# Designs tried in a protein design run: peptides against a protein of PDB entry 4ASU. Part 186

Target 1, 270 residues: chain A of PDB entry 4ASU
Amino acid sequence: ATLKDITRRLKSIKNIQKITKSMKMVAAAKYARAERELKPARVYGVGSLALYEKADIKTPEDKKKHLIIGVSSDRGLCGAIHSSVAKQMKSEAANLAAAGKEVKIIGVGDKIRSILHRTHSDQFLVTFKEVGRRPPTFGDASVIALELLNSGYEFDEGSIIFNRFRSVISYKTEEKPIFSLDTISSAESMSIYDDIDADVLRNYQEYSLANIIYYSLKESTTSEQSARMTAMDNASKNASEMIDKLTLTFNRTRQAVITKELIEIISGAA
Target 2, 83 residues: chain B of PDB entry 4ASU
Amino acid sequence: FTFASPTQVFFNSANVRQVDVPTQTGAFGILAAHVPTLQVLRPGLVVVHAEDGTTSKYFVSSGSVTVNADSSVQLLAEEAVTL

## One batch from the design tools (peptide; made by RFdiffusion4, then SolubleMPNN)

Design b2_p20_4_s2 (from b2_p20_4, 13 letters changed)
Fold by OpenDDE base, seed 3:
Structure b2_p20_4_s2 (fold): chain B 270 residues (1-270), chain C 83 residues (1-83), chain A 20 residues (1-20)
Amino acid sequence: as target 1 above (270 residues)
Amino acid sequence: as target 2 above (83 residues)
Amino acid sequence: SEAMAQFRAAVAAAAAAAAA
């Protein structure tokens, strides 16, 4: 490589390093907020899921329609956040298909669609975009829930797949169940819940869906910001190492050029 | 007894004596060993009676309440404020 | 905004009723 080539590459990497450092700081700020907001959201979301755990709602085996909701964002540069969700979605879709189920997919965030577009395009119902620019609100979750309920797709059972936050250095991709109104209404285990009006149950289920989506968004956001912070830190370190290596190469190449020029001068071959 | 909004936790797996909730079908009191039920909240007053005799009042907008067979209760309000 | 205004009004009314 010429000195010019090395210089150009150095400039490029230095610019990338500036960007990654800036992004690290932004991610750190967003992470701190997300972690604070996750605490009540987790209690709220887990509380909403308590019914399904305690009632042990089972979907009959003859029911064939399964919905997979993958939760991520539109924003890249966050390590394996999107790929982990997509991987689990693929695995779940394959398992369900092998069991003779019809599988449809909803993506929350454009990155899910980007990853699954080639292999699962026909299974996608909708992708929600503009996810990840601002912290998710309950209103955002309600919009997603409403869109799902109004989509006209009558699923029997579903799965919401998202990254659960563990710590600043760890997340785990998890799955939580979602059930249709019909599945809940027909579940034998629900018989212990006395005299539930159909309208009440419908409204309850609408809240439940919004609650679960909200919870998943908060877990996903916290995980994403943490992962981005780590990824940007790693990128910044890698850039620093590359800058050091290229600087050494530049210095070596420069000395070689000088030596060559001196030899040419001494030999009269200039 | 768990009482939370998306942004705030008021009670987390606490033992309480009674919770009065405003539902779309009417207000009712949840006591120990209440029959399992699902209800939707209407805007109104929530009153929590603690075991020590203290009473706390809250105003909620909407949401859900679940009473389970194991006597666990989840009160989940979209918006809630302490009064 | 209107829903929040109604909520705030309801909170104020509930607070007044609780103080009475």
Scores: peptide ipSAE 0.021, ipTM 0.857, DockQ to the pose 0.044
Fold by OpenDDE base, seed 2:
Structure b2_p20_4_s2 (fold): chain B 270 residues (1-270), chain C 83 residues (1-83), chain A 20 residues (1-20)
Amino acid sequence: as target 1 above (270 residues)
Amino acid sequence: as target 2 above (83 residues)
Amino acid sequence: SEAMAQFRAAVAAAAAAAAA
């Protein structure tokens, strides 16, 4: 490589490093906010899920309609955040299909559709876009919940798949159950809950769905920002190492050129 | 007893004596070993009676309250403020 | 925004009633 070529590459990589460092700082700021907002959201969301865990709601085997909700975002450059969710969605869809269930998919965030459109296009009901630009609000979750409930798709049970935040360096893709109103109302384990008005139960279920969606969005957002921060840090380190290597190569090449020129002068070779 | 909004936690697995909750069907008091129930919140006053005799008041919007068989209670309000 | 305004008004009214 000529000195000019090495210089051009150095300039390019230095620019990339500046971009990745800037992106790291932005991700770090968003992560700090997301983590703060996740603390109450987790208590709220886990509290909403407590009923399903304690009531041991079972879906009858004759019920065949299953809904999978995958939660991610529209934004890239966050490592395996999207692919992890998509992988688990594929696995769950395959397992349910093998069990003779009808599977439909909802994507929260455009990246889910981008990954699954080729293989699962016929199973998609809807994809929610414009996810991840701003921190998710309960209002956003309510809109998603309402759209699902008004979609006309009568599912029996469902699964919401999202990345649960563990630490700045760790997340885990998890699944939580979603139940239809009919499944909850017909569950034997719900008999211990006295004289629940049908309207009350319907409204309760609407809140429950909004709650779990909100929780999943907050977990996903925190996981995504932490993963992006880590990815940008790694990219910046890799760029730094490459700059060091190219700088050494540049210095060696420069010395070689100087030596060659001196030899040409001494030898009288024009 | 857990009482939270999406943005704030007021109680997390706390032991309380009584919680008065405004529901669409009327206000009711949740005591220890209350029968399992599901209710939807109406805008109104929540009163938490602690075991030490202290009383805390909150105003809540919409939401849900769950009383489970294990006597755990989840009060989940869309919005809540300390009064 | 209207729902939030109503909620805030209700909170203010409740706070005033509690202070009274």
Scores: peptide ipSAE 0.021, ipTM 0.854, DockQ to the pose 0.043
Fold by OpenDDE base, seed 4:
Formats: C-alpha cells, sequence, structure tokens
Structure b2_p20_4_s2 (fold): chain B 270 residues (1-270), chain C 83 residues (1-83), chain A 20 residues (1-20)
C-alpha cells in the first residue's frame, strides 16, 4: 500500500471513530434518561400485568388467532437488540404455527420489518415506523393500542415481545401475554371478579393494552440505548486498534520510502 | 396497594387501610378484603387512607383499578397529581 | 392538548375544593 493509501484509510477510520464516540455520548445521555423513566414505567406496566398473572387467563385451544407484537425501533447500531426480538418472534411464530394457530405480526419499529420481511411478510399486519427518535410516551403507546384495536383484525391471544432491561450490560428478550376482550370476558378465572359491565371491561382492556405497550417501549428503549452505548464503545475501541496498526504501517512505509529515495540519490538512479 | 402513573409511582405494594377511587360507575371505597373487581377511572379525586391514619389526596385522569382476590390492588392512572 | 387542558383545569378545581 502506498503512503497515500494508508493516509486515506487512516483519515477514514479516524472519522469513523469520531462518529462512534459521538454516538456513544448521545446514547449515554439517552440511556440515562431512559433508565430514569423506566423506573415508574416498570411499576406501572407490571401493575397492569398483575391481573393476567393472578387470574391465570387461559385461551381455549380451539381459538386459533394469535397476534405477535414485536417491540423495537427504527434505529440501528445497537448490537443484537433487534435481532434478539426478531429471533424470539420467529421462534414463537413457528411454535404457534406448529400448534395449528394463525399467526399475525405487528412490528413496532421498522427494524423488525427489515429483518422479518422476507420470511414473514404475509403475516405482517402493520409496522409502526418513526420509533426510537424520541423517547416513547404514553401517548405513543395509546396510538399503537388504538390502531391495533381498530385494525379490524380479531385475535384471541397475543404475545408482546421486547427486550427487558437488566443492567447497563445486560438485557433479556421477554414475552408478555395480551388477550382479546372476548378471551378475557369468557375466561373462567375471571368469574371471581364482580359483575363487570361490558363497556367497563372493554375500556379496561384498552388501557391494559396501552399500558403493556408503553411498558414494553420503555424497557426496549432503555435496553436499546444501553446496547448502543456499548456497541459504539466497542466500535470506537476497534477503530482505535486499527488506527494504531495503520499508524505503525504508515511509519514503516514512510521509512522505507525515505530509504529508497536515499538509495536513489546515492546511486544516481533518480 | 400499587398506585402509579406512567411517569410517577405513589404507592408500590404498600399496605393501606382504604382507597377511595372515582370510577365511571361511581366512586367507591376499597377496603381490606374487598371483593375482586375491575373498574375504569374517571377524572376525579383519589383518597388514600394509610394504616397510621394519614390521608393523602390525588387527582387522577383516566385509567384503571383492579382489586384482586389476594387483596392486591393496582390503581393505574394515565395522569395523576398530588393535591 | 385539550384533554390535558381539561385535566389541568380539573386539577386546579380539585385542589381548590380540597383546600376548602
Amino acid sequence: as target 1 above (270 residues)
Amino acid sequence: as target 2 above (83 residues)
Amino acid sequence: SEAMAQFRAAVAAAAAAAAA
């Protein structure tokens, strides 16, 4: 490689390193905010799921329509965040299909669609785009919930799949159940609850759906920002190592060029 | 008793004496061993009566309240403020 | 925004009522 080639490559990698360092700082700031906002969101979301856990709602086997909601974002460069969700979605879809269920998919964030488009395009109902630029709000979750409920697709049971935040260095892809109004209203385990007006139950379920979506978005966002911070740090370190290597190569090549020039001068071959 | 909004937690698995909740069907008091129920919140006043006799007041918007068979209660408001 | 405005108004009214 010529000195010019090495210099060009060095410049390119140094620029990449600057970008990755900048992105790391941005991700760190977003992570700090997301982690702070996750604390109440987790209590809120777990509280919403308490009914489903305590009531042990079961979907009858004859009910075949299953909805999978994958929660991620539009933004890349965050390690395995998107692929982890997609992997679990694929696994769940395959298991449900093997059980004779009809599976439809909703993607929250464009990256889910990007990963699953080729293999699961026919199962996609909708993909929510423009996710991840701003921290998710309850309003965002409500819009998603409303769109789902108004989509005209009737499901019996569903799964929301998202990355749960564990720590700055760890997340876990998890699944939480979602149930249709009909499934909840017909569940035997719900009989212990006092006579609930159908309109009340419908409205309750709308909130529950919005709540779990919001919770999943907050977990996902925190996990994503943490993972991005780590990914950008790793990228910056890798760039640094490459810069060091290329710098050594540059120095050696420069010395060789100088030596060659000196020899040419001495030999009169120039 | 858990009382939270998406952005704030007021009570997390706390023991309380009574919670007065504004619901679409009417305001009701949740006491110890209240029958399981599901309700939807209407905008209004929530009053939490602690075991020590302290009362706290909150204004809530929309949301849900769940009373489970195990006496756990989840009050989840879209918006809530301390009064 | 309208819902939030109504909420804020209701909060203010509730606060006034609670102070009374």
Scores: peptide ipSAE 0.021, ipTM 0.857, DockQ to the pose 0.044
Fold by OpenDDE base, seed 1:
Structure b2_p20_4_s2 (fold): chain B 270 residues (1-270), chain C 83 residues (1-83), chain A 20 residues (1-20)
Amino acid sequence: as target 1 above (270 residues)
Amino acid sequence: as target 2 above (83 residues)
Amino acid sequence: SEAMAQFRAAVAAAAAAAAA
């Protein structure tokens, strides 16, 4: 490579490093906010899931319609955030299909569709786009919940798959159950909750779904921002290493050029 | 007893004497060992009676309340403010 | 979106150039 080629490459990588450093700072700021907002959201969301855990709601085996909600975002450059969710969605869909269940998929964030469109396009009901640019609100979750309930797909049970935040360096892809109104109302374990009005139960379920979706979005967002911060840090380090290598190559090439010029002068080669 | 909104936690696994909640079917008091129930909140006043005799008042919008068999209570409001 | 696409392309190009 000529000195000019090396210089051009150095300039390009230095520019990339500047961008990755800037993105790291942006991700760090968004992470700090997301982590603060996750604290109450987790209490709220876990509180909503408490019924299902305590009642041990079981879906009858004869029920065949299963809904999978995958939660991620539209934005890339966040490591394995999207692929982890997609991998678990694929696994769950395959297991359910093998059990003779009908599986439909909802994607929260365009990246889920981008990964699964080729293999699972026929199973997608809807994909929610414009996720991840702004922090998710309860209003956003409510819209998703309402659209699901109004989709006309009468599922028996389902699962919401998302990345749960553990720490700045760790997340875990998890699955939480979602149940239809009919499944909840018919569950034997719900018999202890006597004299529940049907309208009350319907409204309760709508809130429950919105709550769980909101919780999953907050966990996903926090996990994503932390992962992006790490990814951008790694990219910045990789760029730094490449700059060092190219700088060494530049210095060696420069010395070779100087040596060649000196030899040409000494040899009298005009 | 857990009482939270999406953005704020008021009580997290706390022990309380009584919680008065506004529901669509009417306001009722949740006491220790209350029968399991599910209710939907209507806009109104929540009153929390602590074991030490102190009372706290909150205004809530919509939401849900769950009383479980183990006497745990989850009060989840879309919006809530201290009064 | 264009900036991110350019960024991804530049990162990919840098990675390819390092392998190379």
Scores: peptide ipSAE 0.017, ipTM 0.835, DockQ to the pose 0.010

Design b2_p20_4_s3 (from b2_p20_4, 10 letters changed)
Fold by OpenDDE base, seed 1:
Structure b2_p20_4_s3 (fold): chain B 270 residues (1-270), chain C 83 residues (1-83), chain A 20 residues (1-20)
Amino acid sequence: as target 1 above (270 residues)
Amino acid sequence: as target 2 above (83 residues)
Amino acid sequence: SEALAEFQARVAAAAAARAA
């Protein structure tokens, strides 16, 4: 490579490093906020899931309609955040299909669609775009819940798949159940709640759905920002290493050029 | 007893004596060993009675309240403010 | 009913905010 080529590459990598460092700082700021906002959201969301966990609601085997909600975002450069969710969605869809279930998919964030559109396009009900530009709100979750309720797909049970935040260096892709009103109403374990008005139960279920979606969004966002921060840090370090290597190459090449010129002068072959 | 909104936690797995909640069917008090129930909140006053006799008042918007068989209670309001 | 109405109102508001 010529000195000119090396210099051009150095400039390019230095620019990339500047970008990745800047992105790291932005991700760090967003992560800090997301983590703060996740604390109450987790209490809220886990509280909403408590009924389903404690009641151990089971869906009869004869029920065949299953909904998968994958939660991620539109934004890339965050390691395996999107692929982990998609992988689990694929696995779940395959398992359900093998069990003779009908599977439909909702994607929260365009990246889910981007990954799954080739293999699962016919199973998608809807994809929500413009996810990840701003922190998710309960209003956002409510919109998603409403769209699900209005989709006309009468699922019996569902799975919401998202990345749960563990630490700045760790997340885990998890699944939480969602149940239809009919499934909840017919569950034997719900018999202790039999005096509940049908309208109350419907409203309760609508809130529960919105709550769970909100929780999943907050977990996903925190995980994503943390992962992006790590990814950008790694990218910056990799760029630094490449700069060092290229700088050494540049110096060696420069010396070789000088040596060649000296030899030409001495030999009179100029 | 857990009482939270999406953005704020007021009680997290706390032991309380009584919680008064506004529901669509009316206000009712949740005591220890209350029968399991599910209710939807209407805008109104929540009163939490602590074991030490302290009372706290909150105004809530929409939401839900769950009383489980194990006596755990989840009060989840979309919005809540201390009064 | 009022709780549901408020919920629906917020959903509508959020939907409008996304559309804008």
Scores: peptide ipSAE 0.069, ipTM 0.888, DockQ to the pose 0.055; fails the geometry check
Fold by OpenDDE base, seed 3:
Structure b2_p20_4_s3 (fold): chain B 270 residues (1-270), chain C 83 residues (1-83), chain A 20 residues (1-20)
Amino acid sequence: as target 1 above (270 residues)
Amino acid sequence: as target 2 above (83 residues)
Amino acid sequence: SEALAEFQARVAAAAAARAA
């Protein structure tokens, strides 16, 4: 490589490093906010899931329609955040298909669709785009819930797959259940709640769905920002190492050029 | 007893004496060992009676309340404010 | 409110794009 080539590459990498450092700072700020907002959201979301845990709701085996909601975002440069969700979605879809279930997919965030488009395009009901620019709100979750409820897809059981935040250095892809109104209404374990008005139950399920979606979005966002911060830090470090290597190469190449020029001068070949 | 909104937690697995909630079917009080039930909230007043006799009032919007067989209660309001 | 409206619009647009 010529000195010019090395210099060009150095400049490029230095610019990348500046960008990654900046992105790290932005991600750090967003992470801090997301973590603060996750605390109440987790209590809220886990509270909403408590019924399903306590009631041990089971879907009859004869019911074949299953919905998978994958939760991520539109934004890249966050390590394995999207691929982790997609991987679990694929696994779940394959398992359900092997069990003779019909599987439909909803993607929250464009990245899920981007990853699964080739293999699962026909299974997608809807993809929600423009996710991740701003922190998710309950309103956002409500819109997603409403869209799902209005989709006309009569699923029996569903799964929402998202990255649960553990720490700044750790997340885990998890699944939480989604149940249709019919499944909840017919569940034997719900018999202790039998005196519930049908309209009340419908409304309750609407809130439940929105609550779970909201929770998943908050977990996902926190995980994503943390992962992005880590990814940008790693990128910055890698860039630094590459800069060091290229600088050494530059210095060696420069010395070689000087030596060559000196030889040419001494030999009169110049 | 858990009482939370998406953005704020008021009670997290707390022991309370009674919670009065506004539901679409009417206001009712949740006491210890209340029968399992599911209800949806209407905008109105929530009153939490703590074991120590302290009473706290909240205004809530829409949401849900769950009373489980294990006596756990989840009051989940879309919006809630202390009064 | 505005954020919700914007999100709703995005959802609607996404739905329309698929219907299309």
Scores: peptide ipSAE 0.026, ipTM 0.872, DockQ to the pose 0.045; fails the geometry check
Fold by OpenDDE base, seed 5:
Structure b2_p20_4_s3 (fold): chain B 270 residues (1-270), chain C 83 residues (1-83), chain A 20 residues (1-20)
Amino acid sequence: as target 1 above (270 residues)
Amino acid sequence: as target 2 above (83 residues)
Amino acid sequence: SEALAEFQARVAAAAAARAA
């Protein structure tokens, strides 16, 4: 490589490093906000899930329609955030299919669709786009919930798959159950909740769905921003190492050029 | 007793004496060992009676309230403000 | 959002129908 080539490459990598550093800072700011907003959201979301845990709602085995909701975003450069969700979705879909269930998929965020489109295109009902640009709100979750309820797909049970935030360096892909109104209404374990009006239960379930989606979005966002921050940090470090290597190469090449020129002068070949 | 909105937590697994909630079917008081129930909130006043005798008032929008068999209560409001 | 408003309206409508 000529000195010119090395210089060009150095300039390019330095620019990349600047970009990755900037992105790291942006991700850090978003992470800090997301983590702060996750605290109440977790209490809220876990509170909503408490019924399902305490009531031990079971779906009859003869019910075959299952909905998988994968929660991610539209934005890349966040390590294994999207692939982890997709992997879990694939695993769940395969397990359900093996059990003779009909599986439909909803993707929250375009990246889920991007990963699963080739293999699971026929199973996708809808993909929600424009996820990840702004922090998710309860309004956003409500919109998603409403769209799901209006999708026309009459599922019996479902699974929402998302990355739960553990720490700045750790997330875990988790699955939480989603139940249809019919499944909840017919669940034997719900008998202890007597005199629940059908309209009340419907409204309750709508809130429950919105709550769970909101919770999953907040967990996902926090995990994503943390992972992006880490990814950008790693990219910046890798760029730094490459800059160092290229700088050494540049210096060696420069010395070689000088030596060659000196030899040519001494030899009179010039 | 857990009382939260998406953006704020007011009570987290707290022990309270009584919670008065505005539901679509009417306002009712949740006491210790209340029978399990599910209700939907209407906009209105929530009153929390603490064990120490203190009373806190909140205005809530829509949402849900769950009373479980284990006496745990989840009051989840879309919006809530302290009064 | 408009969608949120619609959702809330549905909840309100359901409540009204029950009261009726």
Scores: peptide ipSAE 0.029, ipTM 0.888, DockQ to the pose 0.477; fails the geometry check
Fold by OpenDDE base, seed 2:
Structure b2_p20_4_s3 (fold): chain B 270 residues (1-270), chain C 83 residues (1-83), chain A 20 residues (1-20)
Amino acid sequence: as target 1 above (270 residues)
Amino acid sequence: as target 2 above (83 residues)
Amino acid sequence: SEALAEFQARVAAAAAARAA
């Protein structure tokens, strides 16, 4: 490589490093906010899931309609955040199909659709876009919940799949159950909840769905920002290492050129 | 007893004596060993009576309340503020 | 019914805010 080539490459990598460093700082700021906002959201979301855990809701085997909600975002450059969710969605869909279930999919965030479009296009009900630009709000979750409830797909049970935040260096893809109104109302374990008005139960389930979606969005966002911060840090470090290597190569090449020129001068060839 | 909004936690697995909640069917008090029930919240006043006799008041907008067989309670409000 | 109406109103408001 000529000195000119090395210089061009150095300039390019230095620019990349500047970009990745900037992106790291942005991700760090968003992560800090997301983590702070996740604390109450987790209590809230786990509280909403408590009924299903305590009541041990079971779906009859003859019920075959299953809904999978995958939660991620529209934004890339965050490591395996999207692929992890998609992988678990694929696994769950395959397992359900093998069990003779009908599976439909909802994607929260465009990246889910991007990954699963070719193999699961016919199973998608809807994809929610414009996810990840701003922190998710309860209003956003409510919109998603309402859209799902009005989709016309009468599922029996479902799964919401998202990345649960563990630490700045760790997340885990998890699945939580969602149940239809009919499944909840007919569950034997719900008999202890006596004298529940049908309208009350419907309203309760609307809140429950919105709550769970909100929780999943907050977990996903925190995980994503943390992963992006890490990815950008790694990219910046890799760029730094490459700059060091190329700088050494540049210096060696420069010395070689100088030596060659000196030899040419001494030899009279120049 | 857990009482939270999407953005704030007021009680997390706490022991309380009584919680008064506003529901669509009216306000009712949740006592120890209350029968399991599901309710939706209406805008109104939540009053938490602690075991030590202290009383805390909150205004909630909407949400849900769950009383489970194990006497655990989840009060989940969309919006809530301390009064 | 009232809770549902309130919920729907909030959702509508959120949807409008998102569209704007």
Scores: peptide ipSAE 0.037, ipTM 0.889, DockQ to the pose 0.055

